# Peptides against a protein of PDB entry 3J47, part 21

Target 1, 121 residues: chain A of PDB entry 3J47
Amino acid sequence: IRLTNQLKSLKGLQSKLKDVVEYLDKVINKELPINHTILGKLQDVFNLLPNLGTPDDDEIDVENHDRINISNNLQKALTVKTNDELMVIYISNLVRSIIAFDDLIENKIQNKKIQEQRVKD
Target 2, 26 residues: chain B of PDB entry 3J47
Amino acid sequence: NAQYHLLVKQGDGLLTKLQKYGAAVR

## One batch from the design tools (peptide; aimed at target 1 I89 S97, target 2 L7)

Design b2_p17_4_s4 (made by RFdiffusion4, then SolubleMPNN; from b2_p17_4, 11 letters changed)
Fold by OpenDDE base, seed 1:
Structure b2_p17_4_s4 (fold): chain B 121 residues (1-121), chain C 26 residues (1-26), chain A 17 residues (1-17)
Amino acid sequence: as target 1 above (121 residues)
Amino acid sequence: as target 2 above (26 residues)
Amino acid sequence: MKELEEIKEELKLLDSL
């Protein structure tokens, strides 16, 4: 029962991670806006992941301890990978905001030049 | 870590250039 | 104009990394 529940939870996490990657690819491709609420909840889930791998029971055989250490290292590697993905998204949003601001400035300059020409005529 | 800090520093440099440009247009 | 185009090129490079 416990192992089956852990495997089900891991499969659920893997499916959610895939859905996140697919969402991120659509956001990178400018097909969808970033949802900050989804991003925040994802970050919270990853901050809680280190606590999901510690069985508090003092009766684990040496063979189970090695499997737990491997699982914890994999969870840590997945957490780092996701943090890197979140960072790439943050920077991509910053870049988009910068481009939009640059275009706004250029439009303002052009409008000012048009007004200055109309005052000279 | 080092690649992260480099990427953040590059983004901050671009933001600073954009702020200077926005001030020159204003 | 030239400074603006330079910023746009640097932004495209940053988005491609």
Scores: peptide ipSAE 0.360, ipTM 0.867, DockQ to the pose 0.080
OpenDDE base, seeds 2, 3, 4, 5: peptide ipSAE 0.340, 0.325, 0.355, 0.309; ipTM 0.864, 0.864, 0.869, 0.858

Design b2_p17_5 (made by RFdiffusion4)
Pose (drawn by RFdiffusion4):
Structure b2_p17_5 (pose): chain A 91 residues (1-28, 36-48, 72-121), chain B 26 residues (1-26), chain P 17 residues (1-17)
Amino acid sequence: IRLTNQLKSLKGLQSKLKDVVEYLDKVIHTILGKLQDVFNLNNLQKALTVKTNDELMVIYISNLVRSIIAFDDLIENKIQNKKIQEQRVKD
Amino acid sequence: as target 2 above (26 residues)
Amino acid sequence: AVAAELAAIAAEQAAIA
């Protein structure tokens, strides 16, 4: 789902660029200003990425902890299944 | 870095315990 | 790279759930 959403966003840019190129050919405004703003707003992320890296590490550790918890419950379920099997054999 | 490593080390320690439990179950 | 890592994290979280 996230991927489809990202693709939709990129699609808009692609179409928008084509329109802009055609517009410029024809000319040979508000949208242009808006685009410029967006441009000014990955390069900048570079420095910001430094912080993101730290935060990514924290959300990795959280995921690891969750995986451990899930493994615990999984073990319990396995034990219950074994007990059920034993009961059936006794019967 | 050292502080960050500390938390990482603790997480690894818990992971080891969990692995040991899984081995005991097997 | 950040977006890809976030997508990977989300995938891991969904698998865990």

Design b2_p17_5_s1 (made by RFdiffusion4, then SolubleMPNN; from b2_p17_5, 15 letters changed)
Fold by OpenDDE base, seed 4:
Structure b2_p17_5_s1 (fold): chain B 121 residues (1-121), chain C 26 residues (1-26), chain A 17 residues (1-17)
Amino acid sequence: as target 1 above (121 residues)
Amino acid sequence: as target 2 above (26 residues)
Amino acid sequence: TILDQLLELELLRKEIE
């Protein structure tokens, strides 16, 4: 039961990771706005990653040492991938903030030009 | 790790500048 | 780059001041 749940959680995480990457690609391509809910869900996944490596304390079988190492390596690999995704989200947020700021500057320049024209008339 | 921290640091520097400019435009 | 965009924003700011 536990391995099946871990595998299901991993498949769910992999699917979600794929969806986040696809979403980020669309964001980088300016096709979609950043969904803060995706970021929150990714942070939740990160906070749950430590729990993927916690054996519930009830089976110290010696065969688990290799499984614990595999689980820790998988958790580490997932942590790296999740860090890379968080970085891409962060960069995407920065790019949007820059674009929004550029638009704000342009709007201010236009407003200044309109005011200068009104003072000359 | 080091490249990630460098990119985050560059992004934080950018964000800080952007915030200063956004405050000066408000 | 993000740095070039920042530089452009800095130039635009100086033009608005």
Scores: peptide ipSAE 0.343, ipTM 0.862, DockQ to the pose 0.049
OpenDDE base, seeds 1, 2, 3, 5: peptide ipSAE 0.318, 0.260, 0.280, 0.318; ipTM 0.824, 0.831, 0.837, 0.824

Design b2_p17_5_s2 (made by RFdiffusion4, then SolubleMPNN; from b2_p17_5, 15 letters changed)
Fold by OpenDDE base, seed 4:
Structure b2_p17_5_s2 (fold): chain B 121 residues (1-121), chain C 26 residues (1-26), chain A 17 residues (1-17)
Amino acid sequence: as target 1 above (121 residues)
Amino acid sequence: as target 2 above (26 residues)
Amino acid sequence: NINDTLLKLEELRELID
């Protein structure tokens, strides 16, 4: 049951990560805006990562120690990957904010030029 | 990590420049 | 992806300068 739940959780995480990557690729390609819901889901996944390594205390068989180490290594690897994805999302948001601000500045400059021209006429 | 930190730093620099430019245009 | 982001940041830098 526990291994099945961990595997199911891992598969769920993998699917979510795939969705996030696909979304990030679309964001990077300027095809879609950043979806805060995806960020929230990624955070939820991150918060679930510690739960992937909580062995229920019952069957500490010695063979489980290697599995626990593998699980911990997997959790660590997933944590690093998640952090990288979060960072990409952050950078993407930052870039979009910068572009939006640049467009706003340009619009204001153009508006001022139009007003100055109207005053000269 | 280092490449991402570099990107973040560059983005922050751009944001700062945009803020200065926006303030000058106001 | 990171390189593309770096390139975009550089383009933005050049536009603001």
Scores: peptide ipSAE 0.283, ipTM 0.857, DockQ to the pose 0.077
OpenDDE base, seeds 1, 2, 3, 5: peptide ipSAE 0.197, 0.241, 0.269, 0.263; ipTM 0.830, 0.840, 0.852, 0.849; seed 5 fails the geometry check

Design b2_p17_5_s3 (made by RFdiffusion4, then SolubleMPNN; from b2_p17_5, 15 letters changed)
Fold by OpenDDE base, seed 1:
Structure b2_p17_5_s3 (fold): chain B 121 residues (1-121), chain C 26 residues (1-26), chain A 17 residues (1-17)
Amino acid sequence: as target 1 above (121 residues)
Amino acid sequence: as target 2 above (26 residues)
Amino acid sequence: DTLKRLLELEELRKLID
């Protein structure tokens, strides 16, 4: 019973992680706007993930160890993939912010040049 | 992992440049 | 002073690019 519930929970987590990755891909592709609330929740999930990787070693029958290791490796791989997606989104936002800032600078420079020209005329 | 760290490093570099500019515009 | 500030902004722009 306990092992079956753990397996079900892990499958549910895997499905949710897949949905998250799909959402992140859509955000990267500019198909959807970045939802800060979703990103915050995802970050919270990632901060909790290191704590999920300590199997209490004490009661795992040897025959289940290989299946658990495969599942843990898959979960780690999915975590890494999602982390990569989050990073791409973060960098994309930074780049957009930098571009917007550069445009602001250029506008300020142009406005000052126009004002200086008006004073000379 | 190495590509990830490289991308993060580039992003941090851009952020640092942005911060320096923001400080100079004030 | 305004000209000096413009030059500083241009140098900063070049650094970001």
Scores: peptide ipSAE 0.256, ipTM 0.846, DockQ to the pose 0.027
OpenDDE base, seeds 2, 3, 4, 5: peptide ipSAE 0.261, 0.240, 0.257, 0.254; ipTM 0.833, 0.836, 0.825, 0.845; seeds 2, 3, 4 fail the geometry check

Design b2_p17_5_s4 (made by RFdiffusion4, then SolubleMPNN; from b2_p17_5, 14 letters changed)
Fold by OpenDDE base, seed 4:
Structure b2_p17_5_s4 (fold): chain B 121 residues (1-121), chain C 26 residues (1-26), chain A 17 residues (1-17)
Amino acid sequence: as target 1 above (121 residues)
Amino acid sequence: as target 2 above (26 residues)
Amino acid sequence: TVNKLLLELLELKEEID
């Protein structure tokens, strides 16, 4: 039950993330008008990402295009890293649930053997 | 991406086998 | 059977790490 609920929650999160990506791709391709509310929520999610690149002070005007690409690459790298970390956590929880399930099955088999032995005596 | 999908597919396969085993022991 | 699943899962975990 707990594992199935975690898997369902993870699949739900994956589906929502896919819907967000598909929405962003449609906005980038100018197929949909920029929804400021969705963009604001996405910006909030991105602002909750650790600020990768405090620009240390003092040069305005020529590096902004490369810094936006570096910030996007770093944000992409963090998104990938977070996805990989969530995947490792998911698999670790899967392993723990398999072990707990194996122990439960073994206990059930042992209890059944003890009952069968008591009926033969 | 491909490795991630392969890994998720393999994990889903294991989960399905585990569910079948749990149903057979019930 | 469960031990085989556990081994397959450990191999999968080792491939991620």
Scores: peptide ipSAE 0.360, ipTM 0.864, DockQ to the pose 0.051
OpenDDE base, seeds 1, 2, 3, 5: peptide ipSAE 0.315, 0.320, 0.336, 0.303; ipTM 0.866, 0.864, 0.862, 0.855

Design b2_p17_6 (made by RFdiffusion4)
Pose (drawn by RFdiffusion4):
Structure b2_p17_6 (pose): chain A 91 residues (1-28, 36-48, 72-121), chain B 26 residues (1-26), chain P 17 residues (1-17)
Amino acid sequence: IRLTNQLKSLKGLQSKLKDVVEYLDKVIHTILGKLQDVFNLNNLQKALTVKTNDELMVIYISNLVRSIIAFDDLIENKIQNKKIQEQRVKD
Amino acid sequence: as target 2 above (26 residues)
Amino acid sequence: AVDAELAAIDAENAAID
């Protein structure tokens, strides 16, 4: 789902660029200003990425903890299944 | 870095314990 | 790269859940 959403966003840019190129050919306004703002707003992320890296590490550690918890419950389920099998054999 | 490594080390320690439990179950 | 890492984490979390 996230991927489809990202693609939709990129699609808009692609179409937007085509329109801009055609518009410039014809010319040979507000949208252009807006685009410039967006441009000014990956490169900058570079420095910001330094911080994001730290945060990514923390959300990795959290995911690992959750995986452990899930494994625990999984072991319990497996034990219950074994017990059920044993009971059936006895029967 | 050292502080960050400390938390990482603890997480690894818990993971080891979990692995040991899984081996005992097997 | 950051977006891909976040998407991977989200996918892992959804798998765990």

Design b2_p17_6_s1 (made by RFdiffusion4, then SolubleMPNN; from b2_p17_6, 13 letters changed)
Fold by OpenDDE base, seed 1:
Structure b2_p17_6_s1 (fold): chain B 121 residues (1-121), chain C 26 residues (1-26), chain A 17 residues (1-17)
Amino acid sequence: as target 1 above (121 residues)
Amino acid sequence: as target 2 above (26 residues)
Amino acid sequence: TINDQLLLLELLNELID
């Protein structure tokens, strides 16, 4: 039962991560803005991940030690992947802000040149 | 972790350049 | 993915410079 629930949760997380990756690819390609709702949900999932691998019962037979280690390694790998995805979102937002600011600077320079020309005329 | 820190450092460099340009246009 | 982000940051640095 517990293993089945973990697999179901993992499958759900995997599906969500795929959706996030697809969204990030669209953001990188400048096709879509960043969705803060997706980011918030991903953060919530991340905060729940440490609880997915904790054995509740004292009766862990020595034979299950390898399975527990595999589960912990998987959780760590998922944590790293989630952090990387969040970083991609952050960098994408930063890039967009930088481009917008650069355009603003260029517009200000052009406006100053136009005003200087009007004063000379 | 090291690659992550490098990315953050590069982002900070971009922000610094952006601030310099903003000050020059001001 | 991280390498692609690094490349993007380098391109942005070139555009701002």
Scores: peptide ipSAE 0.439, ipTM 0.874, DockQ to the pose 0.093
OpenDDE base, seeds 2, 3, 4, 5: peptide ipSAE 0.423, 0.396, 0.414, 0.423; ipTM 0.873, 0.869, 0.873, 0.871

Design b2_p17_6_s2 (made by RFdiffusion4, then SolubleMPNN; from b2_p17_6, 14 letters changed)
Fold by OpenDDE base, seed 1:
Structure b2_p17_6_s2 (fold): chain B 121 residues (1-121), chain C 26 residues (1-26), chain A 17 residues (1-17)
Amino acid sequence: as target 1 above (121 residues)
Amino acid sequence: as target 2 above (26 residues)
Amino acid sequence: TINDQLLELELLREKID
């Protein structure tokens, strides 16, 4: 019973992670706007994931070990993929903010030069 | 992990340069 | 945190406007 519930929970988590990955791909492709609340919750999930990797070893029957290992490896791979996608979104936003700020500074410098020329005329 | 940290460090470096430039233009 | 860095960028943008 406990092992079946853990397997069901893991499958549910895997499905949810897949949905998250699909959402992140749509955001990267500019099909959807970036939702900061969703990203924050995803980051919280990832920060908690290292703590999910220690199932107390005390009652795993040897016959299910291969299926559990395959499921854990797949979940880890999906986690890594989703982390990479979150990183790409973060960097894309950072770069856009940097470019916008640089353009704003350049515009301010140009406006100052135009004002200084008008005062000399 | 190492590539992630490198990319974050590069982003932080760009942000710091931008902050310094913004302060110099004020 | 990543969110704190994004917030700092937004606050910096508002100070320049």
Scores: peptide ipSAE 0.352, ipTM 0.857, DockQ to the pose 0.124
OpenDDE base, seeds 2, 3, 4, 5: peptide ipSAE 0.335, 0.308, 0.301, 0.332; ipTM 0.859, 0.857, 0.853, 0.860; seed 4 fails the geometry check

Design b2_p17_6_s3 (made by RFdiffusion4, then SolubleMPNN; from b2_p17_6, 14 letters changed)
Fold by OpenDDE base, seed 2:
Structure b2_p17_6_s3 (fold): chain B 121 residues (1-121), chain C 26 residues (1-26), chain A 17 residues (1-17)
Amino acid sequence: as target 1 above (121 residues)
Amino acid sequence: as target 2 above (26 residues)
Amino acid sequence: DILKKLLELELLQELID
């Protein structure tokens, strides 16, 4: 239930991001007029995003290309970190499932023994 | 990379065992 | 890949419960 809901939420976010990109591409291609209200809301969303690529305000002289490379490196590092966190969750759930199966097997063996004893009495 | 792949392979082996146990308990 | 495995584990957990 929890992981399925998280995955569903992430898929929903991915779909919305795709719609935003498609909208921006249509605006760039002059297929749609610039809607200032939509652009303002998009700017607010981008301003709320963690600065995935501003080096602190003290390095004003990094060429735009180096800023993009730094941003890509930070995004990659965050992706790796997220994968590692998901791996820990995976192992934890796997271990819990093993324990729960062991308990279920033991409970079924005990229930079978109790039923066999009741048939002999 | 290699350690990650090994851990993933170990997880798949455990998952296969869990599936067999689940089928035996049914 | 890891997300697919997490989903498979969740399906197994739901089968145990």
Scores: peptide ipSAE 0.541, ipTM 0.893, DockQ to the pose 0.325
OpenDDE base, seeds 1, 3, 4, 5: peptide ipSAE 0.502, 0.529, 0.533, 0.518; ipTM 0.886, 0.892, 0.892, 0.888

Design b2_p17_6_s4 (made by RFdiffusion4, then SolubleMPNN; from b2_p17_6, 14 letters changed)
Fold by OpenDDE base, seed 5:
Structure b2_p17_6_s4 (fold): chain B 121 residues (1-121), chain C 26 residues (1-26), chain A 17 residues (1-17)
Amino acid sequence: as target 1 above (121 residues)
Amino acid sequence: as target 2 above (26 residues)
Amino acid sequence: EINKKLLELEKLREEID
C-alpha cells in the first residue's frame, strides 16, 4: 500500500512536470498567453519541491539511495532550470509593463501640453 | 541567486522611477 | 509580492486610461 501510493504520487508529479514544460513551451512559442495565476501556483509548487525530496533515511538500501540521489539531483537541476525560465518570463513581462507605462506617461504629458496650448490660443 | 537578486533590484528601481513619473503626471 | 506589484501597475494603468 505505501509503495503503491509513493509510485502514484511520483507518477502524478512526473505528469504535472510534463504539463508545466509543455505549457512553458507554448508560452515561449507565443501559442498561449502567460496566465499569472498558473505561474504563481507553479512558483508555489517549486518552493515546496525541496521539501518533497527528503525520504527519512532509516531503511533504504545503498543501491536505491544512489539512484534516488541521482534522480533527486536531476529533479533539482530541472527545478532550478524551470525556476530560471519562469524568472526570465516574469522579468520580461515586468519590463514590457514598465515600457508600456512609460509610453502611457509620455502620451499623457503630450496630451496635457496640447491642451495647455489650445487654452493659450 | 545573486544574478536573480540583481535583476529583481533593477526591476524594483525601474518600478520606483515609473511610480515617480506617474505621480508627477497627475 | 511580485504579483502585487504587477497588479499595482495594472491599477495605475487603469487609473490613467
Scores: peptide ipSAE 0.330, ipTM 0.851, DockQ to the pose 0.124
OpenDDE base, seeds 1, 2, 3, 4: peptide ipSAE 0.202, 0.203, 0.198, 0.205; ipTM 0.829, 0.819, 0.834, 0.832; seeds 3, 4 fail the geometry check

Design b2_p17_7 (made by RFdiffusion4)
Pose (drawn by RFdiffusion4):
Structure b2_p17_7 (pose): chain A 91 residues (1-28, 36-48, 72-121), chain B 26 residues (1-26), chain P 17 residues (1-17)
Amino acid sequence: IRLTNQLKSLKGLQSKLKDVVEYLDKVIHTILGKLQDVFNLNNLQKALTVKTNDELMVIYISNLVRSIIAFDDLIENKIQNKKIQEQRVKD
Amino acid sequence: as target 2 above (26 residues)
Amino acid sequence: EKLEEAQEEIEEAEARL
């Protein structure tokens, strides 16, 4: 789902660029200003990425913890299944 | 870095314990 | 704060095990 959403966003840019190129050919405004703002707003992320890296580490650790908890419950379920099998054999 | 490594080390320690429990179950 | 939260999650998981 996230991927589909990202693609839709990129699609808009692609179409928007085509329109802009055609517009410029015909010319040979508010949208242009807006685009410029967006441009000014990955390059900058480079410095900001330094911090994001630290936060990514924290969310990785959390995910690991959750995986451990899930494994614990999984072991319990497996034990219950074994017990059920033993009872069936006894019967 | 050292502080960050500390938390990482602890997380690894817990992972080891969990692996040991899985081996005992097997 | 996020590091403290992650530490607390680890401690809780360890106590649980």

Design b2_p17_7_s1 (made by RFdiffusion4, then SolubleMPNN; from b2_p17_7, 9 letters changed)
Fold by OpenDDE base, seed 1:
Structure b2_p17_7_s1 (fold): chain B 121 residues (1-121), chain C 26 residues (1-26), chain A 17 residues (1-17)
Amino acid sequence: as target 1 above (121 residues)
Amino acid sequence: as target 2 above (26 residues)
Amino acid sequence: NQFLLAQKLIDEAEKRL
């Protein structure tokens, strides 16, 4: 039962990471805006991951301590990896906003030049 | 860490260039 | 890989300014 739940959680995490990567690729390709709701749900899943590694029940065998340390290291590595993915998403949005603002300024300059020509005619 | 700081520094440089351009258009 | 994608997006923004 416990191994089956860990494998199901890992498959769910893998599927969600794949969906985040596919979403990131669409965002990089300018096909979609960022959905903050997906980000919030991802963060909630990571906040629940600490609870999957605690053995509720009272047998301190030294062999369980090595498994707990491996689980904690994997969780920390996954949290760091996800934080890096969120940072790349944030920077990609910032760059998109910069490009859109530059295009808006250029359009404003062109419109001003057209108005100045119409006042001289 | 080092690659992340480089990426942030490049983004800040772009933001500074954009601010200068927006001020020159005003 | 992700850092290289972010770098390419920054380089594209630099070419437009």
Scores: peptide ipSAE 0.428, ipTM 0.869, DockQ to the pose 0.681
OpenDDE base, seeds 2, 3, 4, 5: peptide ipSAE 0.419, 0.399, 0.402, 0.419; ipTM 0.876, 0.872, 0.867, 0.870

Design b2_p17_7_s2 (made by RFdiffusion4, then SolubleMPNN; from b2_p17_7, 7 letters changed)
Fold by OpenDDE base, seed 4:
Structure b2_p17_7_s2 (fold): chain B 121 residues (1-121), chain C 26 residues (1-26), chain A 17 residues (1-17)
Amino acid sequence: as target 1 above (121 residues)
Amino acid sequence: as target 2 above (26 residues)
Amino acid sequence: SLFELAQKEIEAAEKRL
């Protein structure tokens, strides 16, 4: 049961990572806005990753220790990769926010110039 | 790691420029 | 790379400021 759950969770994570990459590509291409729901789901997956490695307390057979270490190393490697993807999403959001704020500032300057012209007339 | 930190630093630089611009428009 | 794309977006934002 537990190995099946780990494999299912890994497949779920892989699917989510793929969805995120596809989403990031669309965000980079300016085709879609950043979806906070996808970001939230990634964070949830990341928060669940430590739980995927926790042995339920029954049956540490010593032969599983090497497999557990390999699984923990793989989980750590996947965690690092997920962190890198989350960071890219974060930066993409930051850049988009910066651009939107710049446009807002420019609009405010233009509106101020228009008001100053109307007061001189 | 190093590339990521560079990207973050570049983004922070832009944020700082944007904040300065926003303050100049106020 | 995804990193290079993010850098290009940052550079594009910098050119707008």
Scores: peptide ipSAE 0.433, ipTM 0.878, DockQ to the pose 0.640
OpenDDE base, seeds 1, 2, 3, 5: peptide ipSAE 0.416, 0.318, 0.334, 0.324; ipTM 0.874, 0.863, 0.871, 0.867

Design b2_p17_7_s3 (made by RFdiffusion4, then SolubleMPNN; from b2_p17_7, 10 letters changed)
Fold by OpenDDE base, seed 1:
Structure b2_p17_7_s3 (fold): chain B 121 residues (1-121), chain C 26 residues (1-26), chain A 17 residues (1-17)
Amino acid sequence: as target 1 above (121 residues)
Amino acid sequence: as target 2 above (26 residues)
Amino acid sequence: SLFELALKQIREAESKL
């Protein structure tokens, strides 16, 4: 019973991870803005992942144990990768906002210089 | 986790510097 | 500039993905 529930939870997490990766690819391609709610939920999932790897001591045949460990390690690696992708998108959008603000400041300085020159002429 | 928080903190530091620059040009 | 340093850090993060 416990193994079947773990497999069902793993399948649900794998489906959600695919949806997140697909969303990340769309955001990387500049098709969608960052969704803070999706980012927050992904961070919550990542913070819960360290608790998924405790082997509770029930009799699992050695052949199934290796496949489960490989699947868990792959899922952990995919979650880390997805978190890094979300972080890169967040920082990229932050920097884009910084550039846009810097350009706005420079434009204001130039407009002020032009106005001061027109008052002297 | 710690590296992620460091990157976010660096981004916030840049945003704060940008806000100070915007206030100095105002 | 501090801005160029931020852009460099983003490129380095993208290169690790």
Scores: peptide ipSAE 0.397, ipTM 0.870, DockQ to the pose 0.069
OpenDDE base, seeds 2, 3, 4, 5: peptide ipSAE 0.384, 0.394, 0.361, 0.367; ipTM 0.870, 0.865, 0.870, 0.872

Design b2_p17_7_s4 (made by RFdiffusion4, then SolubleMPNN; from b2_p17_7, 9 letters changed)
Fold by OpenDDE base, seed 3:
Structure b2_p17_7_s4 (fold): chain B 121 residues (1-121), chain C 26 residues (1-26), chain A 17 residues (1-17)
Amino acid sequence: as target 1 above (121 residues)
Amino acid sequence: as target 2 above (26 residues)
Amino acid sequence: ELFQLAEKQIKEAEERL
């Protein structure tokens, strides 16, 4: 029982780390529409967290239950913190891309106005 | 939760404005 | 801060259209 629960928790952590890496790779490759995937991955993290904390219905000694709950709560808090940090980085990059696109559009409009003035002279 | 949803909503608002602007220049 | 800067730039661009 105790070793099986530790292996389940470790497999859960490994799956989450893999999901974070896969998300980062997809962001680097520009393959993903930006807001729905982060929210979906966060929801998947929150939905998988209770499944990591459900003891299989076999007799866990109260002392092992408290240590498992503390470890799961710490791992939950670390996963949430990491996701929040990745989200802040992501939104910051989105905003920078929006600003750069706005400046590009404004430069294009100004160039068009200058060409229209030169055709009227 | 609430601050997260607010931040996401602000990002979606900016993206929607950018899409409208890009469509008006096209 | 970054969102307020982006909103300000988008608003200024909307006023120039």
Scores: peptide ipSAE 0.364, ipTM 0.867, DockQ to the pose 0.189
OpenDDE base, seeds 1, 2, 4, 5: peptide ipSAE 0.361, 0.334, 0.359, 0.336; ipTM 0.867, 0.857, 0.866, 0.862

Design b2_p17_8_s1 (made by RFdiffusion4, then SolubleMPNN; its pose is not in this set)
Fold by OpenDDE base, seed 3:
Structure b2_p17_8_s1 (fold): chain B 121 residues (1-121), chain C 26 residues (1-26), chain A 17 residues (1-17)
Amino acid sequence: as target 1 above (121 residues)
Amino acid sequence: as target 2 above (26 residues)
Amino acid sequence: MLEEVKKKLEELDLLKK
C-alpha cells in the first residue's frame, strides 16, 4: 500500500510538472499572456512542496534519513530551477516593457519635431 | 548564480537609464 | 539604447536553453 501511494504521488507530481513546463513554454512563445494569478499559485505550490515531503518529525528512522535528504535535495533543486525560470521570465518581461517604453519615447520625440517644423513653416 | 546577479544588475542599469531618458522627454 | 536592450533579451533567451 505505501509504495503504491508513493508511486501514484510521484506520477501525479510528474504530470503537474509537465503541465507547468507546457504553460511556461506557451508564455515564452508569446502564445499566452503571463497570468500573475497562475504564477502566484505555482509559487505557493512550490513553497508547500517541502511541507508535503516532510513526514511529521516523530518517526524518521536513520535509513529513511538519506532517502528523505535526497528527496528534499531534489525538491530544493526543483524549487531553485523554478525560481530561476520565473526570474528569467520576469527579466524578459521587464526588457520587453523597456523596449515598448523606448519606442513610445522615440515616437513622442518624432511627433514633437514634426510639430516644431510645422510652426516654422 | 553570479552571472545571473550580473545580468539582473545590468538590466536594472538599463531600466534606470531609460527612466532618466523618459523624464527628459516629458 | 534599444540595441543594448535587444542584446540583453538574446542573452536571457540563451540562458533559458
Scores: peptide ipSAE 0.357, ipTM 0.871, DockQ to the pose 0.088
OpenDDE base, seeds 1, 2, 4, 5: peptide ipSAE 0.318, 0.329, 0.317, 0.321; ipTM 0.867, 0.870, 0.863, 0.867

